# Peptides against a protein of PDB entry 1BH9, part 19

Target 1, 89 residues: chain A of PDB entry 1BH9
Amino acid sequence: FSEEQLNRYEMYRRSAFPKAAIKRLIQSITGTSVSQNVVIAMSGISKVFVGEVVEEALDVCEKWGEMPPLQPKHMREAVRRLKSKGQIP

## One batch from the design tools (peptide)

Design b1_p20_2_s4 (made by RFdiffusion4, then SolubleMPNN; from b1_p20_2, 7 letters changed)
Fold by OpenDDE base, seed 2:
Structure b1_p20_2_s4 (fold): chain B 89 residues (1-89), chain A 20 residues (1-20)
Amino acid sequence: as target 1 above (89 residues)
Amino acid sequence: MLDELVEEFIRERVREALEK
Protein backbone atom coordinates (compact mmCIF):
# COMPACT_ATOMS: atom_id res chain seq x y z
CA PHE B 1 0.00 0.00 0.00
CA SER B 2 0.95 3.60 -0.47
CA GLU B 3 1.49 5.81 2.55
CA GLU B 4 -1.94 7.31 1.98
CA GLN B 5 -3.58 3.90 1.91
CA LEU B 6 -1.83 2.82 5.10
CA ASN B 7 -2.99 5.96 6.87
CA ARG B 8 -6.55 5.33 5.77
CA TYR B 9 -6.34 1.75 6.98
CA GLU B 10 -5.09 2.88 10.38
CA MET B 11 -7.98 5.29 10.75
CA TYR B 12 -10.47 2.49 10.32
CA ARG B 13 -8.50 0.04 12.45
CA ARG B 14 -8.56 2.47 15.36
CA SER B 15 -12.27 3.18 15.00
CA ALA B 16 -14.65 2.26 17.78
CA PHE B 17 -18.28 1.74 16.89
CA PRO B 18 -20.92 3.51 18.97
CA LYS B 19 -22.37 1.09 21.48
CA ALA B 20 -25.80 2.65 21.15
CA ALA B 21 -25.89 2.05 17.42
CA ILE B 22 -24.74 -1.55 17.77
CA LYS B 23 -27.25 -2.17 20.54
CA ARG B 24 -30.12 -0.75 18.51
CA LEU B 25 -29.18 -2.83 15.52
CA ILE B 26 -28.99 -6.09 17.45
CA GLN B 27 -32.23 -5.36 19.27
CA SER B 28 -33.96 -4.60 15.98
CA ILE B 29 -33.08 -8.12 14.87
CA THR B 30 -33.67 -10.07 18.08
CA GLY B 31 -36.77 -8.17 19.09
CA THR B 32 -35.57 -7.95 22.67
CA SER B 33 -32.98 -6.17 24.81
CA VAL B 34 -29.36 -7.27 24.74
CA SER B 35 -26.74 -7.11 27.45
CA GLN B 36 -23.85 -4.71 27.56
CA ASN B 37 -21.45 -7.62 27.20
CA VAL B 38 -23.08 -8.71 23.97
CA VAL B 39 -22.77 -5.20 22.59
CA ILE B 40 -19.13 -5.00 23.62
CA ALA B 41 -18.37 -8.34 22.03
CA MET B 42 -20.13 -7.45 18.80
CA SER B 43 -18.40 -4.08 18.70
CA GLY B 44 -15.03 -5.77 18.95
CA ILE B 45 -15.86 -8.33 16.30
CA SER B 46 -17.15 -5.61 14.00
CA LYS B 47 -14.01 -3.56 14.46
CA VAL B 48 -11.87 -6.48 13.38
CA PHE B 49 -14.17 -7.11 10.45
CA VAL B 50 -13.98 -3.52 9.24
CA GLY B 51 -10.22 -3.48 9.54
CA GLU B 52 -9.88 -6.57 7.41
CA VAL B 53 -12.37 -5.36 4.82
CA VAL B 54 -10.76 -1.94 4.49
CA GLU B 55 -7.33 -3.50 4.13
CA GLU B 56 -8.58 -5.81 1.41
CA ALA B 57 -10.53 -3.02 -0.28
CA LEU B 58 -7.44 -0.83 -0.43
CA ASP B 59 -5.60 -3.71 -2.02
CA VAL B 60 -8.40 -4.16 -4.55
CA CYS B 61 -8.37 -0.47 -5.36
CA GLU B 62 -4.63 -0.55 -5.93
CA LYS B 63 -4.72 -3.74 -7.98
CA TRP B 64 -7.42 -2.25 -10.19
CA GLY B 65 -5.16 0.71 -10.81
CA GLU B 66 -7.57 3.11 -9.18
CA MET B 67 -7.09 5.97 -6.76
CA PRO B 68 -8.69 6.58 -3.35
CA PRO B 69 -11.17 7.09 -1.91
CA LEU B 70 -12.63 3.62 -1.65
CA GLN B 71 -15.86 3.04 -3.53
CA PRO B 72 -18.68 0.59 -2.87
CA LYS B 73 -17.35 -1.68 -5.60
CA HIS B 74 -14.04 -2.00 -3.74
CA MET B 75 -15.82 -2.92 -0.52
CA ARG B 76 -18.04 -5.48 -2.21
CA GLU B 77 -15.09 -7.05 -3.97
CA ALA B 78 -13.09 -7.06 -0.74
CA VAL B 79 -15.82 -8.95 1.09
CA ARG B 80 -16.08 -11.50 -1.69
CA ARG B 81 -12.34 -12.06 -1.67
CA LEU B 82 -12.12 -12.35 2.10
CA LYS B 83 -14.94 -14.87 2.16
CA SER B 84 -13.33 -16.92 -0.58
CA LYS B 85 -10.07 -16.88 1.35
CA GLY B 86 -11.86 -17.95 4.50
CA GLN B 87 -10.71 -14.86 6.34
CA ILE B 88 -14.23 -13.79 7.25
CA PRO B 89 -17.44 -15.77 7.66
CA MET A 1 -21.18 2.28 2.52
CA LEU A 2 -19.23 1.14 5.56
CA ASP A 3 -22.20 1.39 7.90
CA GLU A 4 -24.24 -0.75 5.54
CA LEU A 5 -21.49 -3.31 5.40
CA VAL A 6 -21.22 -3.45 9.18
CA GLU A 7 -24.96 -3.74 9.53
CA GLU A 8 -25.04 -6.67 7.16
CA PHE A 9 -22.18 -8.33 9.01
CA ILE A 10 -23.83 -7.92 12.40
CA ARG A 11 -27.15 -9.09 11.03
CA GLU A 12 -25.56 -12.30 9.81
CA ARG A 13 -23.75 -12.88 13.09
CA VAL A 14 -26.97 -12.41 15.04
CA ARG A 15 -28.85 -14.67 12.66
CA GLU A 16 -26.30 -17.42 13.16
CA ALA A 17 -26.48 -17.02 16.92
CA LEU A 18 -30.26 -17.20 16.92
CA GLU A 19 -30.13 -20.49 15.07
CA LYS A 20 -28.11 -22.12 17.86
Scores: peptide ipSAE 0.385, ipTM 0.826, DockQ to the pose 0.776
Fold by OpenDDE base, seed 1:
Structure b1_p20_2_s4 (fold): chain B 89 residues (1-89), chain A 20 residues (1-20)
Amino acid sequence: as target 1 above (89 residues)
Amino acid sequence: MLDELVEEFIRERVREALEK
């Protein structure tokens, strides 16, 4: 990565996911209440997911000979590659 | 963009958990 790309990655890595938003999302799917520990766990898992996707997307952008900022196509390709590598579910 | 990806990721994780 370039210095700029690394900085962008760090910005995304520092992102936090609101507990309330995660809770509401899960409950909208399950139709029932979820525990605080489940929300905390899902928040952590999601943060790791985002970090890995952004890192891979920056690599994709570079390998395609393109310049930042990241575009949806970079993110989609990143997810595909990470799944292929078995890095993410 | 990231918000949508995260939502889809969580939905899939929840779906998998419900199937167990």
Scores: peptide ipSAE 0.387, ipTM 0.827, DockQ to the pose 0.775
Fold by OpenDDE base, seed 3:
Structure b1_p20_2_s4 (fold): chain B 89 residues (1-89), chain A 20 residues (1-20)
Amino acid sequence: as target 1 above (89 residues)
Amino acid sequence: MLDELVEEFIRERVREALEK
């Protein structure tokens, strides 16, 4: 990856997922309250997931001969590739 | 973009957990 791509990857790696938002999202799906530990666990898992997707998306962008910033098409292709490789569910 | 992706991911994880 180029220096710019690596920098963008690190930007997303450092990003934080607000607990309140994650909690509300889970509760909107389950229809009931969730514990703080569940929110913490899901936040961590989600961060790892995003990191892997962004890394793959940057690779896709480069291989397609395109320049940042990442676009939805890069993210969609990244997810497809990662699923194909068995790297994400 | 990332928000929608994360939402989808979490939704799927929750679904799997509820099926157990």
Scores: peptide ipSAE 0.377, ipTM 0.824, DockQ to the pose 0.789
Fold by OpenDDE base, seed 5:
Structure b1_p20_2_s4 (fold): chain B 89 residues (1-89), chain A 20 residues (1-20)
Amino acid sequence: as target 1 above (89 residues)
Amino acid sequence: MLDELVEEFIRERVREALEK
C-alpha cells in the first residue's frame, strides 16, 4: 500500500466508538438495557471489524487500479470478499 | 459509509446472539 493508503487504514484502526452510541444502538435492537461489559465487548469487536474491512477495502482499491480515498464500492466489495473467505460472519 | 457498515455489523451480531 501507498503511504496514503496506510494513513487511511491507521485512521480507521485508531477510531473509537463512543460507549454511549454503541449502548444506544444495541438497546434499540434488544429492546432492553445492556451491561457495560457488553458495550465494551461490542466496541472492541467493532473496532477489529473495521480494521479488517478497511484493510481489505484498500486492497480492493489497489487491485482495481484506483486511488484513495476509499469509496462505498470498495467497502462493499471488501465485505463481500471477507465473507466469501470466511474472515467475517 | 463506515458508520452504516458498523451499524449493520452490530445489528447482525446482536441478532445472532438473540437467536442463541
Scores: peptide ipSAE 0.386, ipTM 0.829, DockQ to the pose 0.825

## One batch from the design tools (peptide)

Design b1_p21_1 (made by RFdiffusion4)
Fold by OpenDDE base, seed 1:
Structure b1_p21_1 (fold): chain B 89 residues (1-89), chain A 21 residues (1-21)
Amino acid sequence: as target 1 above (89 residues)
Amino acid sequence: EESLETFLDSLVTLSTTLFSS
């Protein structure tokens, strides 16, 4: 890994969605209270999902011969590619 | 693609809501 890749990983690793917000969101959908473990699981899944989209977007940016920061066009193309690969429903 | 744009808009809205407080 390059220094830049390592730095991105560290920033990603330290990032997180607020538990309270995730809990409220899930409960608004289910209509009932959810356990702490459910919140933790959903938070993790969400983080992984965001990470996959960003990673794909960085790949798109590179393949297009462009430099960071990421732009909306990179994100749009990333989602399209992930859908075509079956990574996103 | 319109459906993709709508999806991305929803993600942006959700993200801003989650990190607003």
Scores: peptide ipSAE 0.021, ipTM 0.514, DockQ to the pose 0.109
Fold by OpenDDE base, seed 4:
Structure b1_p21_1 (fold): chain B 89 residues (1-89), chain A 21 residues (1-21)
Amino acid sequence: as target 1 above (89 residues)
Amino acid sequence: EESLETFLDSLVTLSTTLFSS
């Protein structure tokens, strides 16, 4: 891995969704209170999902012969590709 | 979908913050 890849991983690793926000979001969907463990689990799943979308978008950016930072068009294409691959609904 | 676009915009912002040098 390159130094930049390691740096990106470190930044990703340290990133996190605010627990309070996730809790409120889940509760708005379920209509009931959720436990801390549910918040932790959903936060983790969400983080992984975001990471996968970003990685796909970076791949799109590269394949299009473009350089970061990512743009909305890269993200949209990433989602399309992931859907095509069955990675996301 | 408008909500999807808003979500994607947020992801772009996050991505820039995390992966920019």
Scores: peptide ipSAE 0.058, ipTM 0.578, DockQ to the pose 0.598
Fold by OpenDDE base, seed 5:
Structure b1_p21_1 (fold): chain B 89 residues (1-89), chain A 21 residues (1-21)
Amino acid sequence: as target 1 above (89 residues)
Amino acid sequence: EESLETFLDSLVTLSTTLFSS
């Protein structure tokens, strides 16, 4: 692994969605209160999802012969590819 | 493509909401 890869991983590892925000979001969808454990679980799932999208976007960027930072076009293409692979709805 | 853009818009809105003060 390169230092750049390790640095990106470290930033990703340390990132997290605010629990209060996740709780509010879930409750807005379910229409009822949720436990702290549900918030933790959903926060983790969300983080993994974002990570997968970013990973795909980085791959797109590389395959297009471009350099970071990621641009909206990379993210759009990443989502399109993930959908075609069945990794997201 | 429109459905994709709608999805992306929702992600942007979600991100803004989650990380806003």
Scores: peptide ipSAE 0.025, ipTM 0.521, DockQ to the pose 0.110
Fold by OpenDDE base, seed 2:
Structure b1_p21_1 (fold): chain B 89 residues (1-89), chain A 21 residues (1-21)
Amino acid sequence: as target 1 above (89 residues)
Amino acid sequence: EESLETFLDSLVTLSTTLFSS
């Protein structure tokens, strides 16, 4: 990994969605309260999902011969590619 | 294309809500 990749990973590693927000979101869908473990699991899944989208967007940015920060066009293309790969419904 | 943009808008809105809470 390059220094830049390590730096991005470190920032990603330290980031997280607020538990309360995740809990509220899940409960708004399920209509019932959820356990702490469910919140933790969903928080992790959400983080992984965001990470995958960002990683794909960075790849798009690089392949287009551009440099960060990421722009909306990179995110749009990333999502399109992930959908094509079946990684996003 | 429109469905993709709608999805992205939803992600932005959701992310903003989650990180602001």
Scores: peptide ipSAE 0.023, ipTM 0.524, DockQ to the pose 0.113

Design b1_p21_1_s1 (made by RFdiffusion4, then SolubleMPNN; from b1_p21_1, 10 letters changed)
Fold by OpenDDE base, seed 1:
Structure b1_p21_1_s1 (fold): chain B 89 residues (1-89), chain A 21 residues (1-21)
Amino acid sequence: as target 1 above (89 residues)
Amino acid sequence: DEALEKFLEELVELSKELYES
């Protein structure tokens, strides 16, 4: 296993996004507050989405010959690649 | 886009928390 593969495995195993984090994410996008029910409903979807982005970002980091921790530039490039692959709109 | 940058920064922090846990 490469460093990247191990990191991906650990991310999948350990990934758990608390309510507060999900709430902040949604608020940062919408610019408005969200209800508890919306946060609960979006938690599962957000976990999958963020997991995919982080996985791709780790791959970007490795391909650029850089080491963790991830930086915004890795996340930004990850999103571009996922869009290119048609994995996200 | 400012909203996107804030989102990405939050993802970075979240990834650090998951990585260290």
Scores: peptide ipSAE 0.057, ipTM 0.575, DockQ to the pose 0.409
Fold by OpenDDE base, seed 4:
Structure b1_p21_1_s1 (fold): chain B 89 residues (1-89), chain A 21 residues (1-21)
Amino acid sequence: as target 1 above (89 residues)
Amino acid sequence: DEALEKFLEELVELSKELYES
């Protein structure tokens, strides 16, 4: 896939982030359980942030000549690049 | 950083779920 194709696919998938996945993501960060309301409230922000990481990771994946599914190495590199670009602290 | 690694692992799982859904 081209970068554009991967990006479009990511955008498509981002529109349907599973609540369970968001809940787990938040809990992995906070270290505690969160209510459904918290999941709902954080879904939008999480979707944007995760989307940026995933988009970058997909780009990394492609640039490395690899294909999805994404692996931890892609995510780590994505975060590294986003930090380098100043997109995340 | 353990917190970062946990986060990244969760992102990986999230991405897998996105592909599976």
Scores: peptide ipSAE 0.074, ipTM 0.600, DockQ to the pose 0.375
Fold by OpenDDE base, seed 3:
Structure b1_p21_1_s1 (fold): chain B 89 residues (1-89), chain A 21 residues (1-21)
Amino acid sequence: as target 1 above (89 residues)
Amino acid sequence: DEALEKFLEELVELSKELYES
């Protein structure tokens, strides 16, 4: 599917990010548990960031001629590309 | 980078959830 389709899909899915998933994501970065308030505070920005990575990863997956679900290799490549584009630090 | 790898693993799980929902 086209980049445009992927972008629309990702944008739509951002609103559906489970709080639990966001919590786990933050914990994976911090290495420790985070309070509910922290999760709430970070949810908005986190889902945008995560969504952008997932969006790029899906594009990578497609370009590599592979099918979902995404794998770590897709995510790594996505992050690399986004960094290259200056989309993320 | 261990933290990055763990982060990516969680992204994979998140993507699966999004894909299935």
Scores: peptide ipSAE 0.080, ipTM 0.614, DockQ to the pose 0.394; fails the geometry check
Fold by OpenDDE base, seed 2:
Structure b1_p21_1_s1 (fold): chain B 89 residues (1-89), chain A 21 residues (1-21)
Amino acid sequence: as target 1 above (89 residues)
Amino acid sequence: DEALEKFLEELVELSKELYES
């Protein structure tokens, strides 16, 4: 798949992010455990956020002339770029 | 930062899961 095809596929499949994975993501951010209700309440916005990071990381990967799968370095650069763009704090 | 690295690793795994689905 091209980067654009993968991007579209990722966007389509964002609703398929398992709650367990979202819970782990939240815990990575907050450093604390969260209840099931919090996971449910935050799942939507969390999926959107993750999608934005992954989308940016795919762009980074392409711009660096590399192919999937994404690596931590792509995600790290994506976060830096999103911060620079004011998309995240 | 360890917390950030763990977060990024999780994002990588999620990306793989979506790509393989």
Scores: peptide ipSAE 0.069, ipTM 0.583, DockQ to the pose 0.426

Design b1_p21_1_s2 (made by RFdiffusion4, then SolubleMPNN; from b1_p21_1, 12 letters changed)
Fold by OpenDDE base, seed 4:
Structure b1_p21_1_s2 (fold): chain B 89 residues (1-89), chain A 21 residues (1-21)
Amino acid sequence: as target 1 above (89 residues)
Amino acid sequence: DEALERFLEALVEASKELYAR
C-alpha cells in the first residue's frame, strides 16, 4: 500500500457512525425503540456498506481518468455497478 | 479485530432478539 492508501485504511478502521444517530434513524423507520445490540449490528453493516461503495467509487474515478476527491457522479455510478454485480439490492 | 468481534457478538444477540418476537 502507498502511504495515502494506508492513511485511508487507518481512518476507515477508526471511523464509526454515532450510535445516537443510528438509533434515531432506525427508530424513524421501525416506529419503535431498538436495543443497543441492534444499533451496534446496524452500525457495523452500514460501515461495511459505505466502505464498499467508496471503494467502488474510487475505482470508477480512476477508470474515468479523474482525480479525487470523489464527486456525486462517482457515487451514483458505483451504486449502479454494485447493483449490476448483485452486491447490493 | 476487536471491532469485528463486537459486531459479530451484537449480530448474534440481535438475531436472537428478532427471532424471539
Scores: peptide ipSAE 0.051, ipTM 0.567, DockQ to the pose 0.022
Fold by OpenDDE base, seed 2:
Structure b1_p21_1_s2 (fold): chain B 89 residues (1-89), chain A 21 residues (1-21)
Amino acid sequence: as target 1 above (89 residues)
Amino acid sequence: DEALERFLEALVEASKELYAR
């Protein structure tokens, strides 16, 4: 891995959605309180999902012959492609 | 990966909470 790749991976590894925000979001949907395990699971799933979208967006950016940072157009295209592949609903 | 294992364990428990009520 290049230093740049390692740096990006380290930043990703250290990043996380705030537990309170995840908990509030879930409770807004379910209308009930959720356990710590539910928050942990949803936090992890959300992180994986964001990771997949970002990975696809980087691929889009590269294929369009553009350079980072990612722009909204890359993210939108990434989501469209992932939906087309059936990876997200 | 330890973090992954913890996540999977939490996922299993969360699933039980959501579906085994």
Scores: peptide ipSAE 0.050, ipTM 0.557, DockQ to the pose 0.022
Fold by OpenDDE base, seed 1:
Parts: C-alpha cells; sequence; structure tokens
Structure b1_p21_1_s2 (fold): chain B 89 residues (1-89), chain A 21 residues (1-21)
C-alpha cells in the first residue's frame, strides 16, 4: 500500500457515524425504538457500505483521469456501477 | 480486529432481537 492508501484506511477505520443519528434514522423508518445493539450493528453495516461506495468512487475518479477530492459526480457514478454489479439494490 | 469482533457480536444480538420481534 502507498502512504496515501494507508492514511485513508486509518481515517476510515477511525471514523464512525454518530449513534444518536443512526438511532433516529432507524426509528424514523421502523416507527419504533431500537436497542443499542441494533444501533451498533447498523452503524457498522453503514460504515462498510459507505466504504464500498467511496472505494468505487475513487476508482471512477482514477478511470476518468481526474484527481481527488471526490466530487458528487464520482459518487453518483459509483452508485450506478455498484448497482450494475449487483452489490447494492 | 477487536472492533470487528464487537460489531459481529452486536450483529448477533441484534439479529436475536429482530427474530423475537
Amino acid sequence: as target 1 above (89 residues)
Amino acid sequence: DEALERFLEALVEASKELYAR
């Protein structure tokens, strides 16, 4: 891995969604309260998902011959590609 | 990885909760 890749990994590893925000989001969808364990699980799942989208977006950026930082167009294209690959609904 | 293990444990417990719902 390059130093840049390592740095991105470390930042990703240290990042997390606020539990309160995740809890509120889940509750808005389910219409009921959820346990702390559910929040933790969903936070982890969301982190993995976001990571996959970002990785794809970085690949898009590179394939288009563009330089970081990522732009909305990269994220949109990443989602489209992941859908086509069947990695997301 | 400890974080991953904690996540997996939480997932197991969450799944049990959802099953019991």
Scores: peptide ipSAE 0.049, ipTM 0.554, DockQ to the pose 0.022
Fold by OpenDDE base, seed 3:
Structure b1_p21_1_s2 (fold): chain B 89 residues (1-89), chain A 21 residues (1-21)
Amino acid sequence: as target 1 above (89 residues)
Amino acid sequence: DEALERFLEALVEASKELYAR
């Protein structure tokens, strides 16, 4: 891997969603409180999910012949494509 | 990686909680 790729990986590895925000979001969906373990697990799953969306968005950007940074239109198209591929509901 | 280990442990416990419901 290139130095740039390694740097991006390290930045990704260190990033995380705020636990309080994740907890509130889950509770808004489920209508009930959730345990700390559920919050930790969902935080990790969400991080991986966001990573996959961003990866797809980068592919969209490249295929459209455009340059970073990613724009909302790339994210919207990425989600649409992932749904079409059956990777997300 | 410590973070990964914590995540996996939490995932296992969370899975048990969700399955038991």
Scores: peptide ipSAE 0.050, ipTM 0.560, DockQ to the pose 0.022

Design b1_p21_1_s3 (made by RFdiffusion4, then SolubleMPNN; from b1_p21_1, 10 letters changed)
Fold by OpenDDE base, seed 4:
Structure b1_p21_1_s3 (fold): chain B 89 residues (1-89), chain A 21 residues (1-21)
Amino acid sequence: as target 1 above (89 residues)
Amino acid sequence: DEALERFLEELVELSKKLYES
């Protein structure tokens, strides 16, 4: 790992998504309220997922010859690539 | 998908914060 990669890992490890924000996001998708335990579980899953998407998006950005910050197009392409790789459904 | 787009926008903002720190 490069120093930059290690730094990103530490940031992801230390970061946490606000429960309220995660709850609202889930409810916007499902159309119904979710329990606190579901929010906790999804927070952990989302943390890992976000890390993978961001890492892929950074690779996309580099391959397109562009510089940070990441843009929605990088994230969208990252998701497509991760789906094709079978990393996400 | 609207929900997906909102999520991606949020990820962009989060990535900016991580990049700045």
Scores: peptide ipSAE 0.052, ipTM 0.579, DockQ to the pose 0.534
Fold by OpenDDE base, seed 5:
Structure b1_p21_1_s3 (fold): chain B 89 residues (1-89), chain A 21 residues (1-21)
Amino acid sequence: as target 1 above (89 residues)
Amino acid sequence: DEALERFLEELVELSKKLYES
């Protein structure tokens, strides 16, 4: 594997949202409490999603000629780009 | 959107941890 592929793998492997954060986000959207099982399921999905967003954000950061750590502006731009690419709704 | 902003802030913190690792 290339260094980039290795880094991507490590990112995917390590990326994970805390259960509490996922729960808060879902509750913010639904307006109601969610079960533990739902949080567990969404946590797994989010792990992959986070990796994709962060990877895109790192690319944004680089293309803007900036250095880590990532900032909210990088994340916002990453999401925008992923939407434009059709990778996320 | 506040929910989105909070989510992005969480991502930023997560990315920092990953970068430091």
Scores: peptide ipSAE 0.056, ipTM 0.593, DockQ to the pose 0.491
Fold by OpenDDE base, seed 1:
Structure b1_p21_1_s3 (fold): chain B 89 residues (1-89), chain A 21 residues (1-21)
Amino acid sequence: as target 1 above (89 residues)
Amino acid sequence: DEALERFLEELVELSKKLYES
């Protein structure tokens, strides 16, 4: 594995978005309650998404000549770059 | 968007945990 592949593996392995936070976010968007099955499904999707965003955000941080920890501005830029690359819609 | 900003804050906190591990 390349260094980048290993990093992605570690991000996917370690990343975990709390179910409570996911439930709150979905409910704030939809305006309705969400079933446990939907939260479980979104948790899995979010885990992958978070790993990709954090990896890109770390790259952004480095490219900007800044040091960790990550800030919201790094996350926002990471999302923009991933969208530009076609990695996310 | 407030919901998005809250989400990003959660990601920042998560990234800190990942970085420290």
Scores: peptide ipSAE 0.053, ipTM 0.582, DockQ to the pose 0.476
Fold by OpenDDE base, seed 3:
Structure b1_p21_1_s3 (fold): chain B 89 residues (1-89), chain A 21 residues (1-21)
Amino acid sequence: as target 1 above (89 residues)
Amino acid sequence: DEALERFLEELVELSKKLYES
């Protein structure tokens, strides 16, 4: 990541997922602690990812004839659909 | 995946905050 990208991601981090939550998630996956820069970058990336997942989940919710708030089942279905579309691995 | 489930739960919570604001 360039310095410019890190600066943008830092702004995203402050307005997106709490730093602690991102850190815990990464640690649960990697099994090790991560640097602040990694948390900053992942927070910025997560904000973009969240937007895509939430948008898909809202579509799922609507297509199922349900009303907000979103539930875990909507999020899980959203991820499945995004995978089928090739949007996420 | 448990990590994914925890992440999705956080997304749900964040979406609720957005919806209520």
Scores: peptide ipSAE 0.050, ipTM 0.581, DockQ to the pose 0.487

Design b1_p21_1_s4 (made by RFdiffusion4, then SolubleMPNN; from b1_p21_1, 12 letters changed)
Fold by OpenDDE base, seed 4:
Structure b1_p21_1_s4 (fold): chain B 89 residues (1-89), chain A 21 residues (1-21)
Amino acid sequence: as target 1 above (89 residues)
Amino acid sequence: DEALEKFLEALVEASKKAFEE
């Protein structure tokens, strides 16, 4: 692994969504209160999902000859590509 | 997917709020 890859991994590993925010988000979508375990599970899944989107977005950014930070257009393109690859619904 | 789009939008909003702390 390159230093760049390691640095990205470390930053990703250290990052986390606030539990309260995740709980509220889930409840806003489901319309029902959720348990702590559900929040924990969804937090993990969401982190992985966001990580994959960001990774793809970084690739998009690079392929477009642009430099970080990521912009909404990179994220939108990343999602489109991941859908095309069948990695996300 | 409609559900995915809604989730992403909500996620972005939540993230913005979280970074304000």
Scores: peptide ipSAE 0.021, ipTM 0.496, DockQ to the pose 0.137
Fold by OpenDDE base, seed 1:
Structure b1_p21_1_s4 (fold): chain B 89 residues (1-89), chain A 21 residues (1-21)
Amino acid sequence: as target 1 above (89 residues)
Amino acid sequence: DEALEKFLEALVEASKKAFEE
């Protein structure tokens, strides 16, 4: 790993979605209250998912010969590629 | 798919509300 890659990983590791936001989102879908453990599990899954999309977007940015920061077009292309690979629905 | 897109949109909206607290 380069220093830049390590730095990105550290920032990712420290980041997290607000618990209240995740809880509200789940409840809006299920129509009922959810337990703390469900919120924790979904928070973790969401973090991993976002991490995978960002990683793919960084790869897209590099392959297009562009430099950071990431732009919406990189994120959109990343999602498309992950879908084609069957890594996300 | 459509479900995933809606999930992402809802997540962004929920996040905005959380930061307003």
Scores: peptide ipSAE 0.020, ipTM 0.475, DockQ to the pose 0.094
Fold by OpenDDE base, seed 5:
Structure b1_p21_1_s4 (fold): chain B 89 residues (1-89), chain A 21 residues (1-21)
Amino acid sequence: as target 1 above (89 residues)
Amino acid sequence: DEALEKFLEALVEASKKAFEE
């Protein structure tokens, strides 16, 4: 692995959604309060999900012959492709 | 996909609010 790849991984590894944001999101859907453990679990799931979308978006960017950083069009196409593959609803 | 879109929208909104500080 290149140093650049390691740096990107470190940034991803250390990043996380704020607990308050996740809590608000879940509660907006469920309409009820959620426990701290639920927030922690959903935070992890969300991070993995975002990682998968970003990975697909990077692939889209590369296949289109474009250079980073990722743009909204890459993210939109990534989601579309993941839906097509049945990886996301 | 409708549920996913709503989730993404809510996520963006929640994130914006969380970083207002």
Scores: peptide ipSAE 0.020, ipTM 0.480, DockQ to the pose 0.103
Fold by OpenDDE base, seed 2:
Structure b1_p21_1_s4 (fold): chain B 89 residues (1-89), chain A 21 residues (1-21)
Amino acid sequence: as target 1 above (89 residues)
Amino acid sequence: DEALEKFLEALVEASKKAFEE
C-alpha cells in the first residue's frame, strides 16, 4: 500500500457513525424503536458500505483531475460506477 | 436504485443531526 492508502485506511478504521445517527435512520424506516444489537449490526454494515463508496469517490475525484475535499458530484458518480460494476444494487 | 439513494440521503441527514447534538 502507498502511504496515502495507509493514511486513509487508518482514518477509516478509527471512524464510525454515531449510534444516535444510525438509530435515528433505522427508526425512521421501521417506524419503531430498535435494539442496541440492531444498531451495532447496521453500524458495521453502513461503515463498510460507505467506505466502499468513499474509496470509489476518491478514485473518481482523482480521475477527473480534481483535488479533495469530495463533492456531491463525486459521490453520485461513485454510486453510479459501483452499480455498474455490480458491487451495489 | 431509488431506495438506495433515499437511504444514502437519510444517512447523511441523520449524521448531520447527530453531530449537532
Scores: peptide ipSAE 0.020, ipTM 0.482, DockQ to the pose 0.108

